# Peptides against a protein of PDB entry 3S8F, part 301

Target 1, 157 residues: chain A of PDB entry 3S8F
Amino acid sequence: VLTLFVAVPSLMTAFTVAASLEFAGRLRGGRGLFGWIRALPWDNPAFVAPVLGLLGFIPGGAGGIVNASFTLDYVVHNTAWVPGHFHLQVASLVTLTAMGSLYWLLPNLTGKPISDAQRRLGLAVVWLWFLGMMIMAVGLHWAGLLNVPRRAYIAQV
Target 2, 166 residues: chain B of PDB entry 3S8F
Amino acid sequence: DEHKAHKAILAYEKGWLAFSLAMLFVFIALIAYTLATHTAGVIPAGKLERVDPTTVRQEGPWADPAQAVVQTGPNQYTVYVLAFAFGYQPNPIEVPQGAEIVFKITSPDVIHGFHVEGTNINVEVLPGEVSTVRYTFKRPGEYRIICNQYCGLGHQNMFGTIVVKE

## One batch from the design tools (peptide; made by RFdiffusion4, then SolubleMPNN)

Design b2_p28_2_s3 (from b2_p28_2, 12 letters changed)
Fold by OpenDDE base, seed 4:
Formats: C-alpha cells, structure tokens, sequence
Structure b2_p28_2_s3 (fold): chain B 157 residues (1-157), chain C 166 residues (1-166), chain A 28 residues (1-28)
C-alpha cells in the first residue's frame, strides 16, 4: 500500500509537465480544450521526441502501479509484462528524450542549424520509433498476461 | 504580464493536479475492486521462512531427492524442491492428481525462477529463503518448470518437469 | 482469473497504436 504512494509524486510531476505544455500551446495561439495541442511545435523533432516519450510513459506509469502492487505482481512478475513496462519507461521516454535532446543540442553546439531535410527525417525517426515501441510494448504486455515467461525462449502459449 | 502568466500557469497546474489525483484514486479503486472480486487468481505470499543455503544439500528435507515428496495428510503433499545451477530436484517431481501440493522451494547457490507452465505458479527462489506455493493439479500430465530468473550461462536450458499421475 | 485491472490495462494498451496512428495523422 505504501509503495503505491510513489505514484503521487510521479503523477504530480507528469501532469505538471502537461500543464506546462498546455500553457505553451495556448501562448502559441491554441484555444479550446484541445486546440493548444495543435499549436505546439510539432514540426520540431526536438520537441516531438520528448513529448512522445512522455506520452508513452503514461501507460508505463499505470503499469508501474500494477507492478508495485503486492498481489498483482504475482501475476506479472518475471513475465513478458515486465520487459513491456521497461520499454515504455526507458526505451520510449528516456530514449526519445535523449533523441530529442540531441536534435536541440547538436545544432547549438555546432552553430549550424539542421536542414529542412534533416528536420523531416528527424520527425520520421521519432514517430517511427514511438510507433514501433508502442507496438512492441503492447505485444510484450499481452504476452505477459498470457503467462509468457521473461528470460525464456519458450512458452506454453 | 509576469503576474498574469504566473496566474495562468497556476490555474493549469491546479487543473492537471486535480486530474492526476483523480487518476490516482481511479487506479487505487481499480486495484481494490480487482482484489475484492478476483482473489482466486492471486497467490498469497507465504510466511517468511529461512534456510541455510550452505547446508541445504547436506542435511534437511531438501538433501535427498528421493524423499522430497512427503505426504502430510490425506491427499496432501509437501514437495521440497531445490532450484540450482542448472536444474531442479527432484526431477521429475511426481505428484498425484487432485492432491493439494505445497511446494517448498529454495536454492543452494543463486537466485532462480520457478515458473510452472499451465499454472499460476511463478516465484523467485532465493538462497536462504524458502518459497512456499500451494497448488492442486486438476489435470494429469506433464508440467514444465521454467527458470525465468537469470542464473548463469546455463539459464536458458534450466528446465524441470512435474508429472501429475492419475 | 486475471485481475480486472490487468484486463482493463491490457485493453487500453491495445488501443495505443491505433490511437497514435490517428494522432500522428492528425498532427502532421
């Protein structure tokens, strides 16, 4: 039970970031309930990558609550579910954030802006990465629920 | 201007914080509901039991695989299982169909997994700790034991078998 | 039986790829 309280600061942090995004979107002219989302700089891979990471982090965070549950962990522990969680948390959020950071950092360090072609390629990369990670993560979670073991090459199912 | 921006940010933060708290309660409620309605799928944790991994092979109930299956009552058995690098003993584990089986599992060396296919038995086996799992096999046949915790170079080949006899 | 929470979670996860494809198409 106490372990579940870890979700409190995590959710607070996550949705504080969301609040910042909403504010930024509204400053950029977005209006209405969802208009602020469209107003965000989706043409910039340095922005898109970490945001996609954050979005992928949401279901991962929900899974974290499950994984941290004393009773529910017996269902998912050492199954493919756990790697699914990892890929949502690390391979999506952390990796995409790192990718996004590079899209911002390298141009600034070199003093050379990225070309339009590089920008478009960057967008393609981060979106494809995100999509692939979501598909893989869903597959792993699904397999885990079917009792496919972690760290094993065979399964009953 | 700064004050206006601050006020706006604060308003958004309050809204999202409220949402986050709501979601937290939803998750907790879902867990509580699950536990209340679907308890049959959860294996309860047993009482903490310790054993000396350095002597478990030499003396005690795990020392002799031939004596690992102990009848403790009518249609009740305790099976003392060792998970080791790289296998299980006894192997196969032979138990009667329909009997209540209490598995007492420990390790003499490193952490292993004890995942029985076709069942909800899935526990880590720690040296110095005894994992206790209760299960009744309703169907006869062979159930494969899989190590799902990395335990060394032979991990991928570490399998056991439970044979449920009619 | 799998907990209801896990079922709900799994169902939600299964919707993610489709949702993100739609979102990507909408945003780009």
Amino acid sequence: as target 1 above (157 residues)
Amino acid sequence: as target 2 above (166 residues)
Amino acid sequence: LLPLLLLVYNTSLNAIPAAWLAFAAFME
Scores: peptide ipSAE 0.014, ipTM 0.726, DockQ to the pose 0.111
Fold by OpenDDE base, seed 2:
Structure b2_p28_2_s3 (fold): chain B 157 residues (1-157), chain C 166 residues (1-166), chain A 28 residues (1-28)
Amino acid sequence: as target 1 above (157 residues)
Amino acid sequence: as target 2 above (166 residues)
Amino acid sequence: LLPLLLLVYNTSLNAIPAAWLAFAAFME
């Protein structure tokens, strides 16, 4: 009950953000159903980081619903599924949002824009972080479905 | 200008809300598929029972490991299992193949796990509560019980065995 | 229309536990 109660506002927030992004993309010249996505500032790590966090949050949020479902929780509880869920929520969404916030905040506080080299490095870091988190999360969820236990050094699948 | 922008944002919000509803159905379908394919053979009883963890070792059905396996019918058994720091009792648990086994598991000390390898039996064991799981072993052999809830320094070595006899 | 969509959304989310319970009972 509580998880679903939180899920509704969270989804509403996510969709509101997505709507804002679509509007912004269209203002930047994007057209069509998906053209607005390409028009977004993908060259800015302060933008890319939190967006990738949101992308990771989608399967993580779905996992939250699974974990909150009594019957499905019976299947996934205390398996590798749970760490997979956490890494999507904390190590992806929260961490990437924090990274993005720093990429915006520090230049604004110092009054100095980031150099092109710093920008490119930031993009590389954020994308590599996201890729690593997705690989790990998919692996953990898969292992969880195969009944690999959480907090155990051995497992038979 | 501001009003026009507001209307445009609202239209996009409506579209994304519609998409979210569609995704809910996808999630429901995925959950249904997972349940249908991963819950076979295990029935959670969902029955809330309480016990006193301070006396469970001294009196009651968990007190004597030699009396832990109780035949309740021609092909039905109840097994009273204690999960403790750091092991299980009885150990091994001996049950017949093809019999319906009701595991009633509790703890005298801290929270433990009861994860039976090769099965979908996986429950937390809380002091003061009885975890109930119903399962039928179709294949004879040894099944290892693993603690999947951190319970102290000996957690990693906390194992038990279920022996299913033909 | 937005309030209606929100209502449908909220109702759908709240129906999930009930649907799962029904499905679980069927599969039991």
Scores: peptide ipSAE 0.000, ipTM 0.693, DockQ to the pose 0.028
Fold by OpenDDE base, seed 5:
Structure b2_p28_2_s3 (fold): chain B 157 residues (1-157), chain C 166 residues (1-166), chain A 28 residues (1-28)
Amino acid sequence: as target 1 above (157 residues)
Amino acid sequence: as target 2 above (166 residues)
Amino acid sequence: LLPLLLLVYNTSLNAIPAAWLAFAAFME
C-alpha cells in the first residue's frame, strides 16, 4: 500500500523532470523526438550524474512495484533481487545525485570553476560508477530470478 | 517570455504525465504476467492460521519431530516444520517423490526464512503464524533449506534438509 | 487533461515493473 502510494507522486515527479530536460534540450537546439537529448550538457558531470541516476531509478522504480505485488513478491522476496532493487535506488540515484551535486556545489561555494581535467575526471567517475552499478544491479536481479537467496553466503546456483 | 516558457513547459509535462500513465498499465501487465508464470508448483495451501509460539514446542503437531510428517492421503502429506534459532525440525524432512506436500511452518522464537533450494518455496516464518505452502517434489534427492531472514548470530549457519525418496 | 496525463504517468511507472516482469519471465 505504501509503496504504491509513493510510486504515483514519484512517477509524476520523474516525468516532470523529464519534461524539464526536454524543454532544456530543445532550448539548446535539439529537435525531433529524441534530438533534444543530444543537446543536453553531457559534458558537465553535475548534469550527467543525476541523469544517470534517474536512468537507473527507472528500472528500480519498476522493481519497487514488482516488490509490492503480492504474486511477484513471492518470487523475488528475500532473494538477491531485493538488494538489486536497493542498489538501483540508493546506490545509483541517490549516490549519483549526491556526486553530481558536488560538481555544482563546490565550484559555487569556492567561487572557483572546476578545471577541464577535473571535469573530465568527474565524467569518468560518474559514468564508471553508473556502469558498475548497472552491472551489479543486473547481476543481482538475475541472481534473484534464479532463486539466489538474500542474506545467505551460499546458493545452489 | 516567462509566460511562453511556462506554457511550453506545461505542454511537455502533460506529455510526460501521459507517458507515466501508460507505464503504469505496463507495470500492471508485468505484474500480472509474473503472477501467471511464477506461481506454478508452489501455492498457498490454506488460510491464515495462528499458533501460540510459547507452547508450540510442548504440545501440538510441531512438538514431536518424529510425528512431523503426516500422511493425509494416498499421495498427500502434511509436514509440520519448526524454524528456530538456529535450525529446522524435523531435520532431515523425509518425503516421497511425487507426493503433494503441504508444509505447515511456524517459529517458536523469532522470524525466520524458509527457502528451499531447487524450488520456488520461499516464505517468511513468523512466530504466532503458520505458513502454509504446497509443493510436489518431482525429482528425488536432497533439497537444502536456507534461512533468508536475519534471525541472530547463528543466522548464516541455519540450514535444513529435505530428503525426497524414490 | 490532467487525469489523462496522470494516467499516462502512472502507466509509464507501471511499465517499469512490467518491464521487470517481462525480464523475469524471459529469465525464467
Scores: peptide ipSAE 0.024, ipTM 0.715, DockQ to the pose 0.081; fails the geometry check
Fold by OpenDDE base, seed 3:
Structure b2_p28_2_s3 (fold): chain B 157 residues (1-157), chain C 166 residues (1-166), chain A 28 residues (1-28)
Amino acid sequence: as target 1 above (157 residues)
Amino acid sequence: as target 2 above (166 residues)
Amino acid sequence: LLPLLLLVYNTSLNAIPAAWLAFAAFME
């Protein structure tokens, strides 16, 4: 029980970000319990990318609690579960945040705005990245629970 | 107006923090449930035991693979296993069905994995440390040992076999 | 070309597991 208190600061950070998103959405005219989500700038890849990263980070964060738990880590340690966790935390959140940052940073540094075509392509990239990562992550976590080892090319199942 | 905005932000933060705490309790409950229902699968580990990796091949219980399987009781055995680059010894490990097996695993060189397919045996093996795993094989047959910790160029081919005899 | 490069990167990543599996099988 005490081990889970280690997750409190991380949860506080994550939900503070969520609070910021809700506030932003409501400022943009969103109303109701979920209307603020629709009001967010989903047409901007610089926004969509890190948000999708955050969405991937939710199950990844839950997995972090599992991995940090003594008994549960015994089940998942050195299985495909761990790479699944990594791909959510690093290859989704960190990578998508980096992608999103570039979509903002490069136009700003060069003084040249992105074209509409580039914007649409950017949206396609980040959504496809997210979709692929989610599929792979689910597969890896599932395989891990089936005792598929990490760092091995073969498995019993 | 700025004060009102800040107050609104704080309200949202408080709401989400409350949700965070609620989720924490949910996670605690889920972990507690998992522990309550799945503790039977936990293999007890022995106390921390050290060994000199530089001499483990020359002297001691790991030195002779032919003497690696030691009967310690009527239905109890201790198996002294070396994980090395790139394999296991003894190989195969032969044990009887239904016997309680205590694996004492160490490495003379680098960190390896000891993952036995078809079982919940999955431990890392560190040079200078003895990993202890207790298991009873209920089914006869061959169980593959897989190294699931990167240990060098031959890591992908590092396999062993446990043969459980009827 | 950043979005295009990212798309190429994303698609190429799908080949990595397959390549590793093939390599492992070859080395077996």
Scores: peptide ipSAE 0.020, ipTM 0.747, DockQ to the pose 0.015

Design b2_p28_3_s1 (from b2_p28_3, 17 letters changed)
Fold by OpenDDE base, seed 2:
Structure b2_p28_3_s1 (fold): chain B 157 residues (1-157), chain C 166 residues (1-166), chain A 28 residues (1-28)
Amino acid sequence: as target 1 above (157 residues)
Amino acid sequence: as target 2 above (166 residues)
Amino acid sequence: SLRELLLLVYNTSKTFIPNKWLEFAASM
């Protein structure tokens, strides 16, 4: 009950953001169940970065429910699972949001748009960052479930 | 126009809320699955128990490693373990195969970890508090104890051994 | 409907997970 009390508002908040994205995508000409996703400005790193952060936050949020669960926390606590969770929550969501914010902030502060080369580089950076974070996070979560401890240089798996 | 936009947003919010609730049940199911598949061996048990970390080395059940393993009944033992910078006491811990072992673990100095490889035994050890873990070793052999909580410069080398006798 | 979707998810979960564990998880 207590876990659900936390989980429900969190999910509501997260997917309310998604609702705003759907509306924006449809305003941009997207149609159908998924067409609005394609209509979003995927050519802008200021948009892509925080969205990828949100995508990483989804499994991280699910893991948060696990970590907050008393019985399951015993299983995952101080294992590689925990760093995996952190990297989804902080190194993905927070970091990518910060990166995206910079891609928006700098052009607005200087009054100059970013060059096409800078835009393409930015897209490459945020996508590669996301990919790396997902690989690492999946690996860490898997290792955690296999009882690999955190803060240890050796383990029997 | 504003009203129309508001209604449209509301419709999308309702859909996503429905999806979020559905996903909630999916996550509940995943939690249940995890519980069903990760329930082997270890029973965290015991009431809140406190000790004085400044005297735990000098007096009480943790003071003498030679008396750390106490038989409490037929095929039942209590093992009083100290996790300290940087090791475990007693070391090795010798217990019989198939016996019910209650580990009573505390620290005289800083927070440590007590992670037994090959088992689900994994607890933090706090100075001033006793961690209690119940476990039965079904297989004889040596089990390594690893510290998984940073405790200082020697943390990475902080190991212990449980020897399960046939 | 939301109810139908929730029931679908719930019933699907019960197909693969023992009911006792699902109930326990839901009570957390």
Scores: peptide ipSAE 0.000, ipTM 0.672, DockQ to the pose 0.041
Fold by OpenDDE base, seed 4:
Structure b2_p28_3_s1 (fold): chain B 157 residues (1-157), chain C 166 residues (1-166), chain A 28 residues (1-28)
Amino acid sequence: as target 1 above (157 residues)
Amino acid sequence: as target 2 above (166 residues)
Amino acid sequence: SLRELLLLVYNTSKTFIPNKWLEFAASM
């Protein structure tokens, strides 16, 4: 039961980040309920990468609650569901955040901004990575719900 | 400017915090609903028991595979299963269809998995701990046991069989 | 050997941990 309470500060942190994004979007001229989202700098891979990571973290976090539930974990434990959760949390959020950090860090360390070609390539990389991770994660979660075992080369399904 | 920004951020944070709390209640409600509607899918677990893994092969209910299946009542059985590197004992496990089976599973060596295909039986087996799972096989046939916890070089070949007889 | 003794102590300690405490921990 106490393990589930870890979800509270995690959600608070996630929505605090969302609040910061809304503030930033509104400062950039975004209006209305959703207009601030469009006003965010979606042309910058250093911004897009960690935001996509956060988007992947949402279903991953929901899965974390499931995994932390004693009764619900009985259904998904040691199935492909668990790797699916990991790939959302580590291979999506952490990895994309690292990628975004590099797109910010390298220009600052070298003192040279990235070229337009590098920017476009960076955007392509992070979006393709995100798409691939979402496909993989959905597949793993689905397989897990079908009781495909973790750490086995064969399955009944 | 910093003070104005701080006030603005606080306003947005309050809104998102309210939203987060609302979503938390929604998630709790969904979990409660799922548990209420899918209670039949939860296999009852027994009381947590401990055993000495260093002697479990020599003495006690796990020591003799021929005595592993014990009838405890009308249409009720207890099966004492060892998961070891690299297999299960007894193998095969023979049980009758429609009987209530209580599996008591432990390990003499390292952590293993006990995943029975075609069922929702999926437990970790720890040395020194007895995992208790209750299940009734409704369909006769062979059910494969898979180790889904890495346990060494032979992990990938660690299988067992439950034979459910009519 | 020292290793065997340590393993024995470790296994024995786990065996004699009250189930009520383990159950409580598992419920957290």
Scores: peptide ipSAE 0.000, ipTM 0.706, DockQ to the pose 0.014
Fold by OpenDDE base, seed 5:
Structure b2_p28_3_s1 (fold): chain B 157 residues (1-157), chain C 166 residues (1-166), chain A 28 residues (1-28)
Amino acid sequence: as target 1 above (157 residues)
Amino acid sequence: as target 2 above (166 residues)
Amino acid sequence: SLRELLLLVYNTSKTFIPNKWLEFAASM
């Protein structure tokens, strides 16, 4: 019940953010259905990190609804699926948002911009984190569907 | 300028909100599809049944592991299983191949898991409640029972075995 | 280039991600 309750406002929030991104992209010169995406500041880790977090949150959110389904939960409950879901939600969205926040916060607090090298390194870190998280998440979800148990050090498969 | 910006923002927000609602239905449809594709593996739960966890070891159908497997009909059995810290009883659980097995699982102590490898049997076992799962083993052999709910220091070593005989 | 990066990612993924996982992802 709680999951379904928060699902709707979460979706609304997510797509409101998307709306804001579209608007920002269009203000930056992006045109067409997807041109605004390219116009967004992909060179800024403070931007990229939370956006990647949101991207990871999409399948995680869908998974949350699955987990809230009685019948489907029977399939995935206490399997590796659940950690997969958690890592998408926490280690993707929350963590990447935190990382992005730091990339914004520290330069603003110190009054010193990050160097170009630091910026590039930051981008690399964020993208690698996202990639690794997606790999792990896909693996965990797949393992869960194959009935790999949660909280066990051994599995038949 | 501000007015134009506000109007633009509202237009985009409304569009994306509409999209979000549409996506909600898409997700529901996907869930429904997933459910449909997994229906063959659904094990229906029985009615809510409660038991006193403080006496379940001493009296009733769970009290004697030697009497835990009860034939209830032709090719039909009920197995009364206790999940406890840290194991299962009876252990092993011996059942015939091809028989319909109704597992009645409860706990005398804390919450445990009952996950049978090679099957879709996966339930939590709560003290005071009886978990009921129905399954037919089509293949003979040994099936390991794994506790997938943390239950204490010995959780990682909590295993059982179902032996399916030809 | 973006293409090169994507190819790199794809090739890297094929190296250590089992095909079944990729198939699963594609089936979603």
Scores: peptide ipSAE 0.000, ipTM 0.686, DockQ to the pose 0.033
Fold by OpenDDE base, seed 3:
Structure b2_p28_3_s1 (fold): chain B 157 residues (1-157), chain C 166 residues (1-166), chain A 28 residues (1-28)
Amino acid sequence: as target 1 above (157 residues)
Amino acid sequence: as target 2 above (166 residues)
Amino acid sequence: SLRELLLLVYNTSKTFIPNKWLEFAASM
């Protein structure tokens, strides 16, 4: 029970961020239950990257609860499931946040805004990264459930 | 103006926090449901059992691989397995089909893995601790043991075999 | 070194922490 309570601060943080996004979207003219989402600056890779990271982090967080569960962890421990979880948490959220931060930071540090071409390229990069990461993560989780071992070059399946 | 903005933000935060808590309960409920309805694949952990890794090779049930398989009942066996750098003993482990096997696994050196392909046996093996796993092999044949915990330069070649005899 | 300190702490914990306490902690 105590271990599962660790999920509470994480969820609170995640959804506080979501609340901030909703507020921002509404300030940008978004209306209704979902209209605020569309109003967010999806044309800015500095925004898109962290948000995609957050989206990847959600299933990863759910997986975290699984991994924290004693009985369920036995099923997934030291299987490909674990790397799948890591790639959602680190290679998605952290990495995409870092990427997004660079898209924000570099223009500010240099005093030069990114060109439209650079912006579009940035969007392509973060979306492709996210897509690839999701494919890999799903594959790893699936393999893990099929008892593919972690840290081994061979597997039964 | 500022107060109104703060109030609005607070309202959104409250909503999302409520959603967050709801999701937490959903996850807990899903776990509970899974445990209640699908427990066949779950092997409960035994009590914590300790052993001295410095003497486990010299004395005790792990010391002699020839005596590692102990019949404890008509259809029950205990197998004392050592995971070491870089292999398992005994190797192969020979057990009869259909018998309840209790694996007692420990390490004399570093942390290893004990992952048996084709089974749900997958435990970390810690020096100084005995891992206990119960399993019944329904199919005869060879089952490969894989070390899935990095244990050194020979980790990738650390394999064992369980031979299930009819 | 930090490594040595950590090892010391680890070894000390294994020596002095009763199994019952470890089990209790694991049950939390």
Scores: peptide ipSAE 0.000, ipTM 0.710, DockQ to the pose 0.016

